# Ledger of designs, part 288: peptides against a protein of PDB entry 3V4L

Target 1, 386 residues: chain A of PDB entry 3V4L
Amino acid sequence: GQPLAKDKVALLIGNMSYWEHPKLKAPLVDVYELTNLLRQLDFKVVSLLDLTEYEMCNAVDEFLLLLDKGVYGLLYYAGHGYENFGNSFMVPVDAPNPYRSENCLCVQNILKLMQEKETGLNVFLLDMCRKRNDYDDTIPILDALKVTANIVFGYATCQGAEAFEIQHSGLANGIFMKFLKDRLLEDKKITVLLDEVAEDMGKCHLTKGRQALEIRSSLSEKRALTDPVQGAPCSAEALVRNLQWAKAHELPESMCLKFQCGVHIQLGFAAEFSNVMIIYTSIVHKPPEIIMCDAYVTDFPLDLDIDPKHANKGTPEETGSYLVSKDLPKHCLYTRLSSLQKLKEHLIFTVCLSYQYSGLEDTVEEKQEVNVGKPLIAKLDMHRGL

## One batch from the design tools (peptide; made by RFdiffusion4, then SolubleMPNN)

Design b2_p27_4_s2 (from b2_p27_4, 12 letters changed)
Fold by OpenDDE base, seed 5:
Structure b2_p27_4_s2 (fold): chain B 386 residues (1-386), chain A 27 residues (1-27)
Amino acid sequence: as target 1 above (386 residues)
Amino acid sequence: MVVSMDGNVPRTEPDPPPSVWDKPKVK
């Protein structure tokens, strides 16, 4: 019979905006495109950009809470990384220069914890360098892994080699994601799918002799990412998992704000990632006596570290949002909240209407406070451990 | 240009100003 997954869960992390290391570009597009593909495969996907060490640990812990016996777990990471003694280390955005194992997440530790959950499939897709870090002499004493036949590693590069991104003027995929995305929806055993991706990447003249896909697998069963989820959630654990995922992906409802001057504003919300939301405002009704009016958002929680110079832009692209801009309404002011994982309280902010009456020189302001609760990933309270 | 994702490179030059990502040319 066709194999069944009890459920499917994916954590995707893209680190780009490093404090002490070169900034990357590809992880933005790669996490976004992979999120959309895995959602078509009925995965519960959490997608996170630019995590600190503490935020990465908490994201992994929350991901592990979604795992259970017979669940398919997928971890994707794109960012800086290294490999020492066969241990793969993912580098957080706040890592010092040079970074060491004490500043990084060990993938083999995550694998151990996934094996404790008795998962049906463990897939690691690591789009990072595998070069040795000569500044880290630590040999991690890893606990012995359980003998399981359900592990697949797809490394974007071979052992001791670098991974590469294509820096163009525009958005571009990393080399691995460029080839993976064309095959990811195929109904094939995951190791066969990755082998075909390796063959396609091997034809790329840009990375020939520099980067090659390496596949490590203990997978003895014919399991695919296309394997159907076992039917209606019959267990309490499956219901909890569905509710936890839904909670992390719930957007605020769109609001119609009415001001005393008779102007009506539409306030809307869009998810770019699980920790990245766009707020947009539009004038939907204006009295004829009002000649000009604009609706600004301001007074955000300090935990979000929002620079007002980057808020209230005339295009999504001026906020740094290039991927979802086609799906947003036109003729709005746009604000991108890129660090929703940092939000401890409810998202409370002010909508300020600035307007002018016909025949008056002075600009008038009206303000309305808006509480939208905890949007997206902020519902998981990733910071509760401090 | 193909660029390495190696983070352990000594900080040489200041981060180039965040390149205004050109709009993906709609083909």
Scores: peptide ipSAE 0.327, ipTM 0.677, DockQ to the pose 0.296
Fold by OpenDDE base, seed 1:
Structure b2_p27_4_s2 (fold): chain B 386 residues (1-386), chain A 27 residues (1-27)
Amino acid sequence: as target 1 above (386 residues)
Amino acid sequence: MVVSMDGNVPRTEPDPPPSVWDKPKVK
């Protein structure tokens, strides 16, 4: 019979906004497109951008809580990285220059922990460089991996080589994701799918002799990302996993705010990623006596580090939101919250209404405080030390 | 342009020009 997954869970991390290293561009598009594809494959996807070391550790720990016997686990990483002695290191955004293994997440350590969960399949897709880091002489003493025969690594590049992104004047994928996305939905054994991606990448004149996909696999079974999830969640553990994932993806409900002047504002929320949310405001009713009326959001929690200069934009793109802009309502003011994992408390902010009456030169301001609880990933309390 | 995703660049290389993404399109 076709193999069945007990469930399917993916963690996608895209690091771009490095503090002490060159900024990347591709991880934004790559994480977004891969999220949408894996959702079509019935994966529970947590998608996170720009994580610190501590936030990456907590994201991995929360991902491991979603893993159990026969669950398919997929980890995707796009960002800076290196490989020393066959160990792959993912570089957090707060990593010092130079970075070392002590500042990075070892993929083989994550694999060990995934093997302890008795997973049905472990897939690692690593869109990072695999050069040796000569600033890190640490030889990690890893415990021997269990023989689970269910491991697949797709490396964007060969050992000791670089991964590349396409920097054009617009949104572009990394080289790996550019080819992976075209095949990811195919009902094929994951190693066969990745081999076809490797052949497609090998035809690319841009990366020929610079980047080639490497596949490492112990996968003895014919498992695919298309493998169906085993029926309704019959176990208490499956229910808990569904509830945990649902918490990490719960958007605030849209609100209609009514001001004393009789103006009505629609407040809405959209997820770009599990830690990135767009707030949008629109004026849905205005009394005729009010000639000018602007609604803006302010007074965000300090933990979110929101620059007011980037808030309340006339387009999603002016906030840095290029991917979800098609699904957003038009003619709003938009604010992008890009660090929801930092939110320790409820998301409380102020909606300000500035307006002018006909025949009065002075602007009037009304304010309402809004509490939307903990949106998206902020429900997992990733900022609390385990 | 194809750009390396290598983070292990010496600090002495000039910061790559601010990402074309960080430029608000001044219309």
Scores: peptide ipSAE 0.330, ipTM 0.682, DockQ to the pose 0.310
Fold by OpenDDE base, seed 2:
Structure b2_p27_4_s2 (fold): chain B 386 residues (1-386), chain A 27 residues (1-27)
Amino acid sequence: as target 1 above (386 residues)
Amino acid sequence: MVVSMDGNVPRTEPDPPPSVWDKPKVK
């Protein structure tokens, strides 16, 4: 019969904004596009940008809680990385220069933990360099992997080689995602799909002799990313998994704020990623005696590291939000919260209305505090170990 | 242009200067 997944869960990590290393551009677009494609494939997707070592560990732990017997698990990583002795290391954004194995996440350790969950399929898509790190002579003593015939690695590059991104004046994919996205929705065995992606990449003049996709697989069954999810959650574990994922993707409801002057503001929320949210404010009603009014958001929790200079922009793009800007309402003020994983408390902030009456030169201000609870990934409490 | 994702290789394009907020939180 056609294989069935009990469920399908994906963790996507895109690291770009490195502190001590060259900044990347592709992971932003790659994680976003892959998220949208995997959602069309009925994956529960957690998408995270710019994680520290600690935040990456917690994201992996929360992902492993979503895995169970017969669940399809997919881990995608785009960022800096290296490979020593056949072990793949993902580099967090806070990694020192030079980075070592002690500062990085070993993919083969994650694979071991996934095998303990008795998953139906384990897919790793690693869009990172596989060059040896000469600053790390550590030979990891890995525990023996179980012999499971359900593992697929798609490496963006060959062993000992570099992965590449396309730099131009706009948004671009990494080389791997550029070809992967065109085939990802095909109803094919995942190893056949990746082989076709490898052929397409091999025809590209930019990658020829620089980057080639490597497929490593033990997959004995005809499993595809298109495999249907088994119907209604029959287990308590499946219900818990669905609730955990739903909790991590719950946006705050839009609010209508009423000020004493008679101005009404719409406060709205949009998810760019599981840890990135756009807040937008719009004037819904203005009394005729008020000639100008603007609604600013301020007084955010200190854990979010929000620079007021980057808040309350006239366009989503001025906040660094280039991907969801078409789906946002126009003529708002926009604020991008890019680090929701750092939020320990409820998201409490102030909405400040600045306005001017006709015939008065002085600006008047009114303020309202807003509590939206823990939005998106902040509900998982990724900080429970500190 | 095609650019390496190797963290150990200096990029030819200077990264935009880190914002004052992109400072490593001193552990």
Scores: peptide ipSAE 0.326, ipTM 0.672, DockQ to the pose 0.302
Fold by OpenDDE base, seed 4:
Structure b2_p27_4_s2 (fold): chain B 386 residues (1-386), chain A 27 residues (1-27)
Amino acid sequence: as target 1 above (386 residues)
Amino acid sequence: MVVSMDGNVPRTEPDPPPSVWDKPKVK
């Protein structure tokens, strides 16, 4: 019979904004496109950008809480990385220069923990370099992996080689995601799907002799990403998993704010990623005596590191949001919150209305405080313990 | 342009001038 997944869960991490290392561009697009594809495959997707070491550890721990017997687990990582002694290390954005294994997440440790959950399938998609890090001579003494025969690694590049991104003047994928995205929805055994992606990369003149996909697998069953989720009555564990995922993806409800001057503002929220939200404001009603009227957001929690210079933009693109701009309402002011994982408390901020009456030279301001609770990933409290 | 994702490559771009919002790099 066709294999069934008990559930399907994915953690996608894209690290770009490194503190001590070269900045990347592709992980933004790659995580976004992969999120949309995995959602079409009925995956519960957590998508995170620009995580510190501590935030990456917590993201992995929360991902492991969503795993259980017969669940499909997929980990995608795009960022800096290295491979020492057959161990893959994902580099956090706060990693020192040089980084070492003590500053990084070992993928084989994550695999061990996934095997303890008795998962139905473990897929790792690693869009990172696999060069040796000569600054790290640590040989991790890893416990022996269990023989589970349910493991697939897709490495964007060969052992000891570099992974590449396509830098254009606009948005572009990494080389791996460029080919993976075209096949990811195919109803094929995951190792066959990845082999076809490897062939497509090998035919491309840009990648030929520079980057090749490596597939490492121990997969005894015909498992596909298209495998249906078991529709049996939700076990208590399946209900908990669904509630945990739903909690991490709940947007604030859209609000209609009414000011004393009679202006009405629509305040809306959109998710770009599990840790990235766009706030948008629009004037929905204006008295005729008000000639100019702007609604801006301010007074954000300090934990979010929001630069006011990047807030309240006339376009999503001016905030750095190039991906979700098509799905956003037009004619708003936009603010991008890119670090929701850092939020320790409720998201409280001020909506300030600046307006001018016909025949008055002076600008008037009215302010209203808004509490939207803990949006998206902030509900998981990934900073509990700092 | 095809660009390496290797983190061990020295930054070729000058660091942007520290924003007043740049948290001090925790060393």
Scores: peptide ipSAE 0.325, ipTM 0.678, DockQ to the pose 0.302

Design b2_p27_4_s3 (from b2_p27_4, 9 letters changed)
Fold by OpenDDE base, seed 3:
Structure b2_p27_4_s3 (fold): chain B 386 residues (1-386), chain A 27 residues (1-27)
Amino acid sequence: as target 1 above (386 residues)
Amino acid sequence: MVVSMDGNKPRTEPPAPPSTWDLPVVK
């Protein structure tokens, strides 16, 4: 019979906004597009941008809690990285310059932990450099991996080589994701799919002699990303996994706020990523005596580091939300919360209505406090040190 | 412009944005 997955879980990390290193751009688009493709493949996808070392460790721990016997696990990473002695290191956004193994996440350590979960398939897609880090002389003492015959690595580049992104005036994929996305939905063994991606990338004049996909696999079975999930989750473990994933993806419900002046505001929420939410406000009712009326959001928790200059924009794009703008209602004010993993408390903020009456020069303000609880990834309390 | 994901490269002054799709071979 066709192999069945007990479940399918993916963690996607895109690091771009490095503190001490060159900023990247492609991981934004790559994580977003890969999220949408993996969702079409019935994956439970956690998508995270711009994680610190601590936040990356917690994201991996939460991902490992979603893994169990016969579950398909996929880890995608796009960002800075290196490879020392066959060990791949993912670089967090807060990594010092130079970074070392002590500041980075070792992919082979994550693989060891995934093998302890008795997973059905382990896929790593690593869109990072594989150059040696000459500042890190640490020889990793890795424990011997189990012989599970279910491991696939897709490296965006060869050993000792660089990975590249294409920076254009618009949204563009990294080189690896550009070719991966065209084949990811194919009903093929994952190693055959990646081999076809390698051939497509090899035909590109930009990558020729600079970047080539490397596949490392022990996969003895015909397993595909298209493999169906085993029917209704009747196990207690499957119910717990579904509830844990659902918590990380729960948006606040849309609210209708009524002000004393008779203005009605609709407050809405959209997920761009598991740690990135857009708040939008729209005026749904205005008395005719009110000539001008705007609804601003303000007074956000300090842990979110919201710059007021980037809040309350007339377009999603002016907030930095280039990907979800088509799915958002038009004629709103938009605010992007890009660091929901940092939220320790409930998301409490103020909706400020600024308005003017016909024949009065003075602007009037009314304010309402809104508590929306913990949205998206903030429900996992990724800042609780266990 | 094609940019290397090599974070360990010294912060050389951002080369003037090359007008072409040439991968900056950071030497």
Scores: peptide ipSAE 0.130, ipTM 0.577, DockQ to the pose 0.236
Fold by OpenDDE base, seed 5:
Structure b2_p27_4_s3 (fold): chain B 386 residues (1-386), chain A 27 residues (1-27)
Amino acid sequence: as target 1 above (386 residues)
Amino acid sequence: MVVSMDGNKPRTEPPAPPSTWDLPVVK
């Protein structure tokens, strides 16, 4: 018979805005495109950008809570990284220079914890360097891995080699994602799919002799990312998993705000990632006696670290949102909340209407406070240490 | 410009010239 997954869960992490290291660009596009493809494959996807060490640990812990016997788990990471003694280290955005193992997440520790869940398939896609870090002499005492035959590693580069991105003036994929995205939807055994991606990368003149895909697999069964999810969630655990995923993807409902002057504003919300939301405002009704009016969002929670200079932009692109701009309403003011994984409380902010009456020189302001609860990833309370 | 994802590498290498990768226009 066709193999069945009990469920499918993916954690995608893209680190690019490093504090002490060179900034990357490809992780933004790569996480976005991979999220859309894995959703078409019926994966429950959590997509996160620019995580600190603590935030990465919490994201992995929440991901591990979604894993169970026969579940397909996929972890994708794009960012800085290294490999010492066969152990792969993912570098958080707050890592010091130089970084060491004590500042990084070990992939083999995550694999150990995934094996304890008796998962039906474990896929690691690591778009990072595998060069030795000469500043870290720590030999990780890894506990003995269980002998399981359901592990696949896709490394974007060979052992001891660097991984590369191609920085353009615009949006571009990383080298690995450029070839992976063209094949990811194919109904093939995951190791066969990755081997075909390796051949496609090997034909590219830019990667030849610089970067090559390495596949490491213990996979003894025919398992594919296309394998159907086992039917209706009949178990209590499957219902809990569905509820946790749904919470992490619930947007606030669009609101119609009515001001005393008779102006009506539409307030809308869009997800770019699980931790990145765009707020947009538009004037939907204006009395004829009002000549000019604008609706600004202000007074955000301090935990979000929102610079007012980057809020209330005339285009999504001016906020740093280039991917979802086609799906957004036009002629709005846009604000990008890029750190929802820092929100401890409800998202409360002020909508300020600034307007002018015909024949009056003075600008008038009206304000309304808006509470949208905990949007997206903020529902998982990733700041509460266990 | 090809950029190494090695964060510990000294920032001394000049930016490699931009290779034009045409984004496949999702039709």
Scores: peptide ipSAE 0.141, ipTM 0.558, DockQ to the pose 0.234; fails the geometry check
Fold by OpenDDE base, seed 2:
Structure b2_p27_4_s3 (fold): chain B 386 residues (1-386), chain A 27 residues (1-27)
Amino acid sequence: as target 1 above (386 residues)
Amino acid sequence: MVVSMDGNKPRTEPPAPPSTWDLPVVK
């Protein structure tokens, strides 16, 4: 029979906004597109942008809590990285220059922990450099991996080589994701699918002699990303996993705020990623005596580091939200919260209505405090260890 | 511009690749 997954879980990390390193662009699009494709494949997807070392460790720990016997685990990473002595290191956004193994996450350590969960399939998709880091000669003493015939690595580049993105003025995929996305939904053994992606990359004139996909696999079974989730009664563990994932993806409900002047505001929420939310405000009712009114959001928790100059934009694109803008209501004010993983408390903020009456020159303000609880990834309390 | 994902590498501007990267058609 076709193999069944007990469940399917993916962690996608895209690091772009490095503090001490060259900024990337492709991980934004790559994580977003891969999230949508994996959701069509019935994966529970956690998608995270711009994580610090601490936040990456916690994201991996929470991902490992979602893994169990016969679960398919997929880790995707797009960002800076290196490979020393066959160990792959993912570089956090707060990594110093130069970075070392002590500042980075070792993928083989994550694999060890995934093998302890008795997973049905372990897939690593690593869109990063595999060049040796000459600033770090540390040989990690890794414990011997268990011999499991269920591991697949898709490396965006060869051992000792660089991975590349193509920076245009607009949004573009990384080289790996450009070819991966076209085949990801195919009902094929994952190693066959990746081999076809490697052939497609090899035909591209831009990658020839610079970047080639490498596949490392122990996978003895015909497992595919299309393998159906086992529909039999969810174990207590599967119910816990489903609830934990659902909590991490619960948006605040849309709110209708009523002001004393008779203006009604719709407050709405949209997820761009598990740690990135768009807040939008719209005027849904205005008394005829009010000629102008705008609804601003302000007084965000300090942990979110929201610059007021980047809040309350007339378009999603002005906030840096280019991907979900088609699905958002038009004619709103938009605010992008890009660091929900940093939120320790409830998301409490102020909605400020500024308005003008017909025949009065002075603007009037009314304010309402809004508590939306912990949105999205903020429910996982990724900061519990500090 | 092709950018290396090697964070420790100094940015050398590689020659502009030819313009035929189709914008990702959001299907």
Scores: peptide ipSAE 0.139, ipTM 0.564, DockQ to the pose 0.239
Fold by OpenDDE base, seed 4:
Structure b2_p27_4_s3 (fold): chain B 386 residues (1-386), chain A 27 residues (1-27)
Amino acid sequence: as target 1 above (386 residues)
Amino acid sequence: MVVSMDGNKPRTEPPAPPSTWDLPVVK
């Protein structure tokens, strides 16, 4: 029979806004496109952008809580990275320059922890450099991995080589994701699928002699990303996993705010990623005596580090949101919250209505405080060290 | 422009790749 997954869970991390390192661009598009594809494959996807070391550790820990016996686990990473002594290191956005193993997450350590969960399949898709870091002479003493015969690594590049992104004007994929996305939905053994992706990359004149996909696997079974999730009965553990994932992806409900002047505002929310949300405001009713009317959001929690210069924009693109702009209502003011993982408390903010009456020169303001609870990933309390 | 994902490498501006990666605009 076709193999069954007990469940399918993916953690996607895209690091681009490095503090001390060159900023990337491709991880934004790559994580977004991969999220949509993996959702079509019935994966529970947690998608996170721009994580610190601490936030990456917590994201991995939360991902490991979603793993259990026979669950398919997929880790995707796009960002800076290196490989020393066959160990792959993912670089957090807060990593110092130069970064070392002590500032980075070791993928083989994550694999060890996934093997302790008795997972059905472990897939690592690593869109990062595999060049040796000459500033890090640390030889990791890794414990011996178990022989689980369910491991697949797709490396965007060869051992000791660099991975590349193609920076054009606008949105562009990384080289790896460009070819991976075209095949990811195919009902093939994951190693066969990745081999076809490697052939497609090898035909590209831009990658030829610069970047080639490397597949490293110990996969004894014909497992595919298309393998169906085992239906009911849902174990208690499967119910808990479903609830945990659902909590991490629950948007605030859209609100209709009514002001004393008779203006009605629609407040809406859209997820770009598990840690990135767009807030939008629209005027849905205005009394005829009000000639000018604007509704803006302010007074956000300090933990979110929201620059007011990027808030309340006339387009999603002006906030840095290029991916979900087609799905958003038009004629709103838009604000992008890009760091929801930093939110320790409820998301409380102010909606301020600024308006002018016909025949009055003075602008009037009305304010309403809004509490939307913990949106998206903020529900997982990633700040609690276990 | 093809940019290395090596964070420790100083970004030397790689020469502009030839223009022909029209991302298919998903119509």
Scores: peptide ipSAE 0.162, ipTM 0.579, DockQ to the pose 0.258

